Peptides against a protein of PDB entry 6DSZ. Designs and how they scored, part 316

Target 1, 361 residues: chain A of PDB entry 6DSZ
Amino acid sequence: NYVVTAQKPTAVNGCVTGHFTSAEDLNLLIAKNTRLEIYVVTAEGLRPVKEVGMYGKIAVMELFRPKGESKDLLFILTAKYNACILEYKQSGESIDIITRAHGNVQDRIGRPSETGIIGIIDPECRMIGLRLYDGLFKVIPLDRDNKELKAFNIRLEELHVIDVKFLYGCQAPTICFVYQDPQGRHVKTYEVSLREKEFNKGPWKQENVEAEASMVIAVPEPFGGAIIIGQESITYHNGDKYLAIAPPIIKQSTIVCHNRVDPNGSRYLLGDMEGRLFMLLLEKEEQMDGTVTLKDLRVELLGETSIAECLTYLDNGVVFVGSRLGDSQLVKLNVDSNEQGSYVVAMETFTNLGPIVDMCV

## One batch from the design tools (peptide; made by RFdiffusion4, then SolubleMPNN)

Design b2_p28_1_s4 (from b2_p28_1, 11 letters changed)
Fold by OpenDDE base, seed 3:
Structure b2_p28_1_s4 (fold): chain B 361 residues (1-361), chain A 28 residues (1-28)
Amino acid sequence: as target 1 above (361 residues)
Amino acid sequence: KKEEEEKKKKEEEEEKEKKKKLFEPFYE
């Protein structure tokens, strides 16, 4: 009797940090195929709190805090287009994950996008946006009283969206996206009208960005705007300010993931396909009127890790490196480099046993 | 020589100060 011990999934396909278990707890949430792992970040490391089996592969996992919520809620979308909003609830020793809302957001008609599922949440929690299909942007309005996640589609003229985010500080929910057309890659913005169920003209656009522009980072206030990550360049745009850098060090390998370190968007972790870990820094300039503007962008090589599928800064220079291809890691960023010039030290390594072959039983 | 050593030391201190700010905790 070979007890095929059903190995738990070990490959990480998503991670997020926030305050999910309480307002005070710092949590690390890890998606491993159909499994959600919830940890509390402590001075001693990661304390496991709960594991949740999902009814499908997790494709999107985002924390968000609606107005009047004391802690973050979790949005999950599965690869089968099952959407849910989850709440953590503890009652003494009883830990429950409550489904506040759920729905299936699959369309009967549409070409699934080649770049996969993108799910984004408006920073003001007005809506969830989904790029599931080419030429469609799906909107889920966020309503507190609605247990059923209802969605509608807006037609997107730009058929080949590469990445999309909601911008910060916008009166209306505003998306910023990189798209490709026959002329190259471009950045565009749209306001999303919930009322009219249409796009309005966004505040800005940038035509002819780098040909390999692959990621959009929405930058919080006071900077606002977005960072566009390419193969050779990193650009910032907010409608008024444009700045581009082309640090030679990023040309060696494609940046594939990012994570915001500071709530104000002054620092970001970047991970590339070689497992190099970078810090992107936004240098501020304070104007005499108190307006904060971007002065410069800087990239610093920190060191090497496992190839990140996702990164999340925890605190005190500790970073979780979620890896799909290799072992996931907790790493510490140090002020002083080691003898090899690395600022990165592995604290803990989580062995990746490879893809669980879904034995369809 | 002394001015070059002082300049180098100042550059090393400025670099250390920049690195220190990269890893400041933000959760108390």
Scores: peptide ipSAE 0.024, ipTM 0.407, DockQ to the pose 0.524
Fold by OpenDDE base, seed 5:
Structure b2_p28_1_s4 (fold): chain B 361 residues (1-361), chain A 28 residues (1-28)
Amino acid sequence: as target 1 above (361 residues)
Amino acid sequence: KKEEEEKKKKEEEEEKEKKKKLFEPFYE
């Protein structure tokens, strides 16, 4: 009897920062296959609080705060389409993870999308959106009283969605997505009607974006709109303003992950397939009427890290680099560069023992 | 033994103090 002591998974496949344990605690949540690790971010580093086994490989992990919740809730979707909403509850020294809602969102009919599972949450917490299958957008309405995650599908005419996000500052839940057709890649928006269970025309579209446009970043107010990241270009669009940059430095390797640094969307971390870490800056211009407009976009190379599967800005220039292929890192961003021109210093390294090959026997 | 324990404790304290300095505000 070889008790294969199942090594704990070390490869990171998702990370998120928020206030999950309390309103005051800053948390780092790390997904490692079926394992969820919960940390409190402290001045002394990451303090482990809880480890949770999930009923499957975590495919989506997002924090969200419904109106009138004191702390964030956690949405998890597994690779087997099990969805849950989790709450952290502490009672003295007892720590429990409560399932507020659960459901299976698998469809009997559908082609699984080649770009994998996408899960997104409306910034106003009206719904969860899921791109699981080609030509379908699944909606889970967020209702506080509902313990069962009920979903419905809306038909999406655009069969090849690359990435999708909910926009900020929209009266109705509005998605922005990159899709591919025979003419190239395009950006489109749709309003999502919960009442009619259909798409309405969104506020804007952009036809013929960069051929390798791969990611959408929803930008919070006051800027609003979205950033579209390609292989060669970074584009901002909000319906009224369009701005594109093509910094030569990003052409060397594909940007594969991003994370917002500032709550107002002024800065984003970008990670590429070579482990280069960039800062994307949104330069503001204040108009005479007090409106804030985007003046310019700038990209700065910060330095090198492990190849990020996910990036999460914590606080005080500290970034968690979640790696699937290499060691995960806690890194510090500095204002001044070192002698090598790097603004990045590794603080802690978390050894990746490689993928646990789940030998499906 | 005692010197190794004191050295290890001092290294742990120096590492904690280095960690504290690393979490100083990025925004001055």
Scores: peptide ipSAE 0.020, ipTM 0.511, DockQ to the pose 0.081
Fold by OpenDDE base, seed 1:
Structure b2_p28_1_s4 (fold): chain B 361 residues (1-361), chain A 28 residues (1-28)
Amino acid sequence: as target 1 above (361 residues)
Amino acid sequence: KKEEEEKKKKEEEEEKEKKKKLFEPFYE
């Protein structure tokens, strides 16, 4: 009897940072296929708190804090379209992950999008948006009293959405998305009416962005707007201001992930397909009226890591590099470069044993 | 044995102290 000790999944397919266990605790949450690992970030490093088995591969994992919650809630969507909202509850030494709400959001009819599942949460926690199928945007209204996650679809005229985010600072929930049509790639915004279950015209659009524009980053206030990342260019747009940079260094490898460092959206980590780690900086200009505008965009190469599937800034220049293809890492960003010109130092490496081949023996 | 255990304990303490300094907030 070979007890095949089922190897735990080691490949990371998502990570998020927030205050899930308490209002005061900084948490790192790691998705490894069907497993959710919950850590507390401490001065001594990552302390494991709980490991949770999910009923399917985690496809979306997002923290959000509805108005009047003391701590973050966790939204999970599985690759089988099972959605849940999870709450951490501790009672002495007993740790429970409570399902506040759940539902299956699968449609009977629809073409699954080639770019996979996208799940986003409105910054004001009014709704969850899901791009699951071409030509559909699924909305899950966030209601505190609803234990059943009900969704509705809004028809999207743009059949080939590349990426989508909710914008910050919008009176109505507003999405910004990159889409492709026969004329190229474009950026558009829509307001989402929960009442009418339709799209209204958004505040702005940008036609004919870079042909390989692949990611949208929603920028919080005071800047607002969005960053669009391509293969050759990084662009900012907020309706009033447009700024584009084309730093030669990003052309060498495709940027595949990002994470916001500062709450005000002044800095972002970028990871590429070669494991290069960049800092994107939004240079601030203060106007005489006290308004803050974007002066410039700058990209700096920090160093090399494992190829990131996901990045999350923790605290004190510590970054978790979640890797699917390589070893995940905890890295330190230093102010000063080492002898090799790198600002990145590996603190801890988490061995990736590769995909668990479910050898059903 | 004792010296190896003391060395290992010291290495673990030095690693903890490094980790501690690495997770100290940048912004006081």
Scores: peptide ipSAE 0.026, ipTM 0.581, DockQ to the pose 0.055
Fold by OpenDDE base, seed 4:
Structure b2_p28_1_s4 (fold): chain B 361 residues (1-361), chain A 28 residues (1-28)
Amino acid sequence: as target 1 above (361 residues)
Amino acid sequence: KKEEEEKKKKEEEEEKEKKKKLFEPFYE
């Protein structure tokens, strides 16, 4: 009897950073198929704290901090549409991951979107938004006392949503999304009314963006607005200001992931399909009234890593490169380049044994 | 007393320096 020791999944399909174990701890959470790995980021490296088995492949994993919570909560959605909100509890040496709320958000009617599941959380923690099916936006209201995640659908006229985010600094929860129609790709915004369970007109739209516009980055205050990443261009829009750059270096490979470095949204890591790591910089201009506006966008090549499925800036220029196709890495960003012009140094490499082929026995 | 105060001050400085290095922007 060969006990095939089921190798633990090593391919990373998501990662997030926040304060999940405590208010003070910096955590790295890694999704590896059905497994959630929780680390504390220390000066000595990643300390493993807990591994959690999930009842399905993790499709969405997001940290959020509702008003009056001391630490972040974790939203997980599985590929089978099981949603939960998890809380870390520690009592001495006893570590419990508790389910604060759960629900199944599957619809009986709807075409699953070809671009997969998108899950987003309103920055003010008013709701979770889900793009699961074409022509539907699912909303989960966030209520502290509700153990049951109840969702409702709002109809989207835009059937082919490419990416969607909640915007920052909006009085009402506001989504910004890239969609495709027969005329091309466009950006639109909607306000989400929890009360009326409908969309209201958002603050702005931009028709006819780049044909390969693929990602939306919501920019926090003071800048606000969104960044739209394409194949050839990076654009910023906040309703009042539009700025576009077309750095030739990004044309060489498709940008596939991003992560915010600074809480104020001044810097973002970008990863492409060749494993190139970029820094996107938002140059600020301070107005006489004390408002901060975007002056310019700049992209700098930092170096090469494993092909990122997800990126997360930890601290001190340490970045976790979560890879599905290659080895995941901890890399150090340096201020000074090496002799090859790279600002990236690999600190640790986590061997990817490849996809666990579920041998259906 | 003095050695404990110096040790505590050094630990607080090392912890402050660790925290400061944590949030120093890579680009000034």
Scores: peptide ipSAE 0.035, ipTM 0.427, DockQ to the pose 0.031

Design b2_p28_2_s1 (from b2_p28_2, 12 letters changed)
Fold by OpenDDE base, seed 4:
Structure b2_p28_2_s1 (fold): chain B 361 residues (1-361), chain A 28 residues (1-28)
Amino acid sequence: as target 1 above (361 residues)
Amino acid sequence: SEEEKKKKKEKEEKYLKELVERLKEEAA
C-alpha cells in the first residue's frame, strides 16, 4: 500500500484580507483547493496561524463584519454547495475555528451557470447573494441566531449573468450585474426585497456596454455606484454620473482580477492574463456643496507579477498575488520606479507545484 | 445567423418558463 502522501495543493484559487483572528490583527486568508491557510500580516512578513481542511473545493471565500461584531467572520461556499460561516476563537494558546452557521444551498432545479459560482455579501451584512444557476439568484438572509443557513431563490430574468456585486450606500440591498443577451452585454441593477422575496427595479441601468465587459466593482461611499471592467474600456456609473476610459495599455491583455486598495474606493489593483499589475485611480472632485464626485479615471501600469487568480492589498504597499498558474508572490509597491519603469518588487515567492492531477493509477 | 439567434432565444425562453413553473411548485 503506497500511501502516496498527497502533496498539499499550492495553486491559489482565492485570497482575502481582513481582521479575522482579532480586531487588531491584519490577516491574509488563502484558499488552496480544499485548504484554507490563515496568516497574520506582520512587519516581518506572513506568520502562519492555522491551516483548515474544508470538505470540498472552496468556490467562494469572503470576509464580512456584521453590526456589533468586533472582528470579521468568514463565509465559505464549496463547489459542492456547502455553505458555512466561520469564526476564529482563541483562548490563551488554544486556537479554534468554529462554525457559527452552515447549510447546503444546492438546488435540484436550474442548470449550473457556465461562468461558475458567484458569491457576494451585502456591505451592510443584510444578506449573502449567490448566483449558482441560470435564472436564479439565491439569497441567504444573515441572522445572528440562525445556526442553519436558510436560503431562498429569486427569479432572475437575465439568464447569462457575467458578474454581480452588491452596491454600497443603498437603503435596500441592491445588486449590480453585467449580463449578456442577443443584443450584447448590459448592466442592470435590482433591489432585493427580503420580505416579498423578489427583485424590485434598481436605481439605474446601462444598456450596450462593451461586448467583453467581464467584471463589476462596487464602489464604496462617497462615490458609490460601480466600475465595469471590459477588455478595452473601464466605465463608472452611479445613477447620476457616467465616465468611461479606454486606456490602450489594458487592450493588450484581459483584466482577470481586481482588489480595492483604499477603503474609500480611490484606488484598485487590476491584474491581467499576462501578469501585469495596474493601479486604477479614481480622481476626486469636491463640489461647492461638499459633495465628492468622480472627476476622472486613470490607469497606471505598476509592473509585472505572476498571473493573478486573485489579488489582495495587505498594508504599506504590500500586495499578495495569488496565482493558480504560476508562483504566488508577496510584492512591494514602491513610490519610485526602477530603471525599467516598474514599481513592483518581489519580496517572497511561493512555489506552485502545479495542479495536483489526481492520477487515479 | 439570425436563425441561430432565434433558436437560442427560443431555448432560453423555454428553459426560463420551465424554471418558473418549478419554482412555483416548490413554493406551494
Scores: peptide ipSAE 0.360, ipTM 0.873, DockQ to the pose 0.009
Fold by OpenDDE base, seed 1:
Structure b2_p28_2_s1 (fold): chain B 361 residues (1-361), chain A 28 residues (1-28)
Amino acid sequence: as target 1 above (361 residues)
Amino acid sequence: SEEEKKKKKEKEEKYLKELVERLKEEAA
């Protein structure tokens, strides 16, 4: 009996940082196919806490904190459309991952979107949004008392959504998305009515964005709005202010992932298909009335890492680079560049043995 | 040549400026 000890997945397909184990602990959560790894970030490095087997490949993994929760909850959606909300519970040395809510959100009818599953959470934790199928936006209302994740669909007129996020600072849950039509790529916003189960007109739109606009970043207050990342350009829009930059350096390779560094949205990490790590900076201007406006956008090349599938800023300039194609890394961002002009130093490397083909026997 | 590299860079900088201006016009 050859017990082929199935090697554990090493390729990272998602990572998030937050306060999952406690209000005070900083956690790194890593998705490796069907496995969730939970770490505590310490001054000495990553301390492993728990591994969790999921009933399918993790497609979405997001931390969120409903009003009056002491710590973050974890939303997971699998590639088989199994959704759950997980809570960490510790009682002495006993560590349990509790399923607070679950459901299957698969539709019987719909074309699965070619750009894959998108899952987003409203910053005010009013709902989860899912783009699973073309022409549909699925909504899961967040209710504390409901153990069953119930969803409904809203029809999207825009059949080819590229990326979507919830905006910050909106009275109603508001999505911002890049979509493609025969005329090109565009950005639109919709308010999501839970009551009427429909879209209302959002605060702004932008027609004819860059043809390769691929990512939406929702910007927190005080700036609000969204960043749109293309192949050649980075733009910002909040309804009142628009900024556009076309830094030549980003044209060389497609930006594929991002992560917010500062809680106020002043800085973002960007990773491209060549493993280049960038900082996107939002330069503020204080107006005479004390209002803070976005003055400019700037991109800086920090250095080179493994090709990131996901990025997450931990603390103290430490970044986790989750890689699917290469080795994942812990890297340090330095204030000063090295002799090669890099601000990035590899602290730890996690060997990627390649995709484990789950032979479903 | 260095001159060809310069002309290529100037052309690219012009193109990227025109892109930014187009994007601003579409957002106005």
Scores: peptide ipSAE 0.427, ipTM 0.868, DockQ to the pose 0.018
Fold by OpenDDE base, seed 3:
Structure b2_p28_2_s1 (fold): chain B 361 residues (1-361), chain A 28 residues (1-28)
Amino acid sequence: as target 1 above (361 residues)
Amino acid sequence: SEEEKKKKKEKEEKYLKELVERLKEEAA
């Protein structure tokens, strides 16, 4: 009897940090194909809490906190377009992951986008946005009483969306996206009307960004706006202010993932295809009227890690490096560099035993 | 090539047309 010990998937394809188990617990959630792993972050390391099997490969995994929730909810979208909102519920020793809402968001219309599934949540939790198909933006309104995730499509004129995020501090839900047309890559914004089920003109646009602009980072208040990451440049725009840097160090390898370190968006981790870890710093300028504006952008090389598929800052300078191609890591960011000039120290390594094989269970 | 750009444009225009038609059918 060969017990084929079905090797649990070890390659990470997503990770998020938040308060999922309680308001007080800091959690790390890791997506490994169809498996969701839930950890509590402790001073002693990662404590496993629960594992959840999903009915498909996890394509989107985002934590969000609707108004009046004490803890974060988890949005998951699978590669088969099954959407759910999950809640952690503990009653004594009984731990349940409950489905608050679910739905299938697959359309029979549209071409699946080459850049894959993008799922985003409005910072004010008004809606979920999904870029699943070229020329469509799917909206899932977030309503507390809705157990059925009803979605509608808005036509997006820009067929080749590279990345999209919801902006912070917008009266209406506002998306910012990088798209490609025959003239190059551009950044545009749209307001999303839930009532009219249409896009309205957004607050700003930036035509002719870097040809390899690949990522949008929505920046929280007080800065607001977005960071656009390219191969050669990092740009910031908020409608009123534009800044661009072209640090030579980022030209060596493509930045592929990012994570916000500070709640105010003053620092971001960046990971590239060589496993280099960077800190992007937003330098503030306080105006005489008390407004905070972005003074400058700076990039610092922290060190090397496994090639990140996803990054998440935990606490106290600890970062989880989720890797698909290599071993995932817990790393410590130090204030001082080591003898090699690295600020990164590996704390723990999680062996990747191979590619994410679709183990059909 | 200019011919490849033209063929790409024609494909995208066709896709957009088909998409708009289907969106109208699903909304009806």
Scores: peptide ipSAE 0.365, ipTM 0.875, DockQ to the pose 0.009
Fold by OpenDDE base, seed 5:
Structure b2_p28_2_s1 (fold): chain B 361 residues (1-361), chain A 28 residues (1-28)
Amino acid sequence: as target 1 above (361 residues)
Amino acid sequence: SEEEKKKKKEKEEKYLKELVERLKEEAA
């Protein structure tokens, strides 16, 4: 019996940063197909803590902190619609990953969406939202005492959702999404009623956005609202203020991932299909009354990396570039450019051995 | 030619400006 040691997956399909092991530790969590890798971010680099095998390919991985938790919990959804909420627990040298809640959220009837699985968490931890099937938005209410993840569907009139996020600073959980219809692409908002299990009219909408609008970024308070990323344009809307830019540099390659750098939403990393790394800056203006308003949007080219499937800012200008197609990287952002005009320096490279063909024997 | 590159750039800048103007009109 040759035990063929199955090669561990190396292609990254998700990454998140937060405080999962403790309130004080900064963690990097990496999804590699069915494997979750947990690191502590240190001044010396990434310290491995635990690897966890999942019952399927990880499709969604999000950290969240319910009210009265000292550290973040981890939501995972697999490509087979197995959902779980995980907690890290350490007792001396013993490390356990505890399943606080689990469930299967598969529907018997539905067309799987062509843009894949989207999972989002309300910033106030009231619910998880899932776009799994066309014309349906699945809601998982977050309850501390519930070990079984129960979900319900709300019918979505917009059949072709491109991307969706929960907004910040909303009295009720509010989603913002890009959708496509025969007239083009549009942005809409809905409030989610847990009580009535329906959508109410959201605070704003924008019809006829850029034809290739593909990503929604929810902006934290005090600004609120959302950024919409297209092929040629970047826009901001919060109901009261609208901004639009069309920087020529982003037109060259499609932006495919993003990550918030500052907790207040002042800066975002953007990665494109050529491995270019950008900074999106939200320029602020202080009004005479002491109110802070958003003045403008700006994009800066930082440099080149591996083609990112996911990006996450760690700390001190260090960024993890999770790559599916190439080697993943730990990179440093510098204040000053090198001789080539790049602000990016590779610190560490993680070799991608390519797709593991699961040879079903 | 350098002139063809300049004309192409000016045309692109005009197009992107018109895109921003359209997006602002649709959001108003």
Scores: peptide ipSAE 0.433, ipTM 0.870, DockQ to the pose 0.018

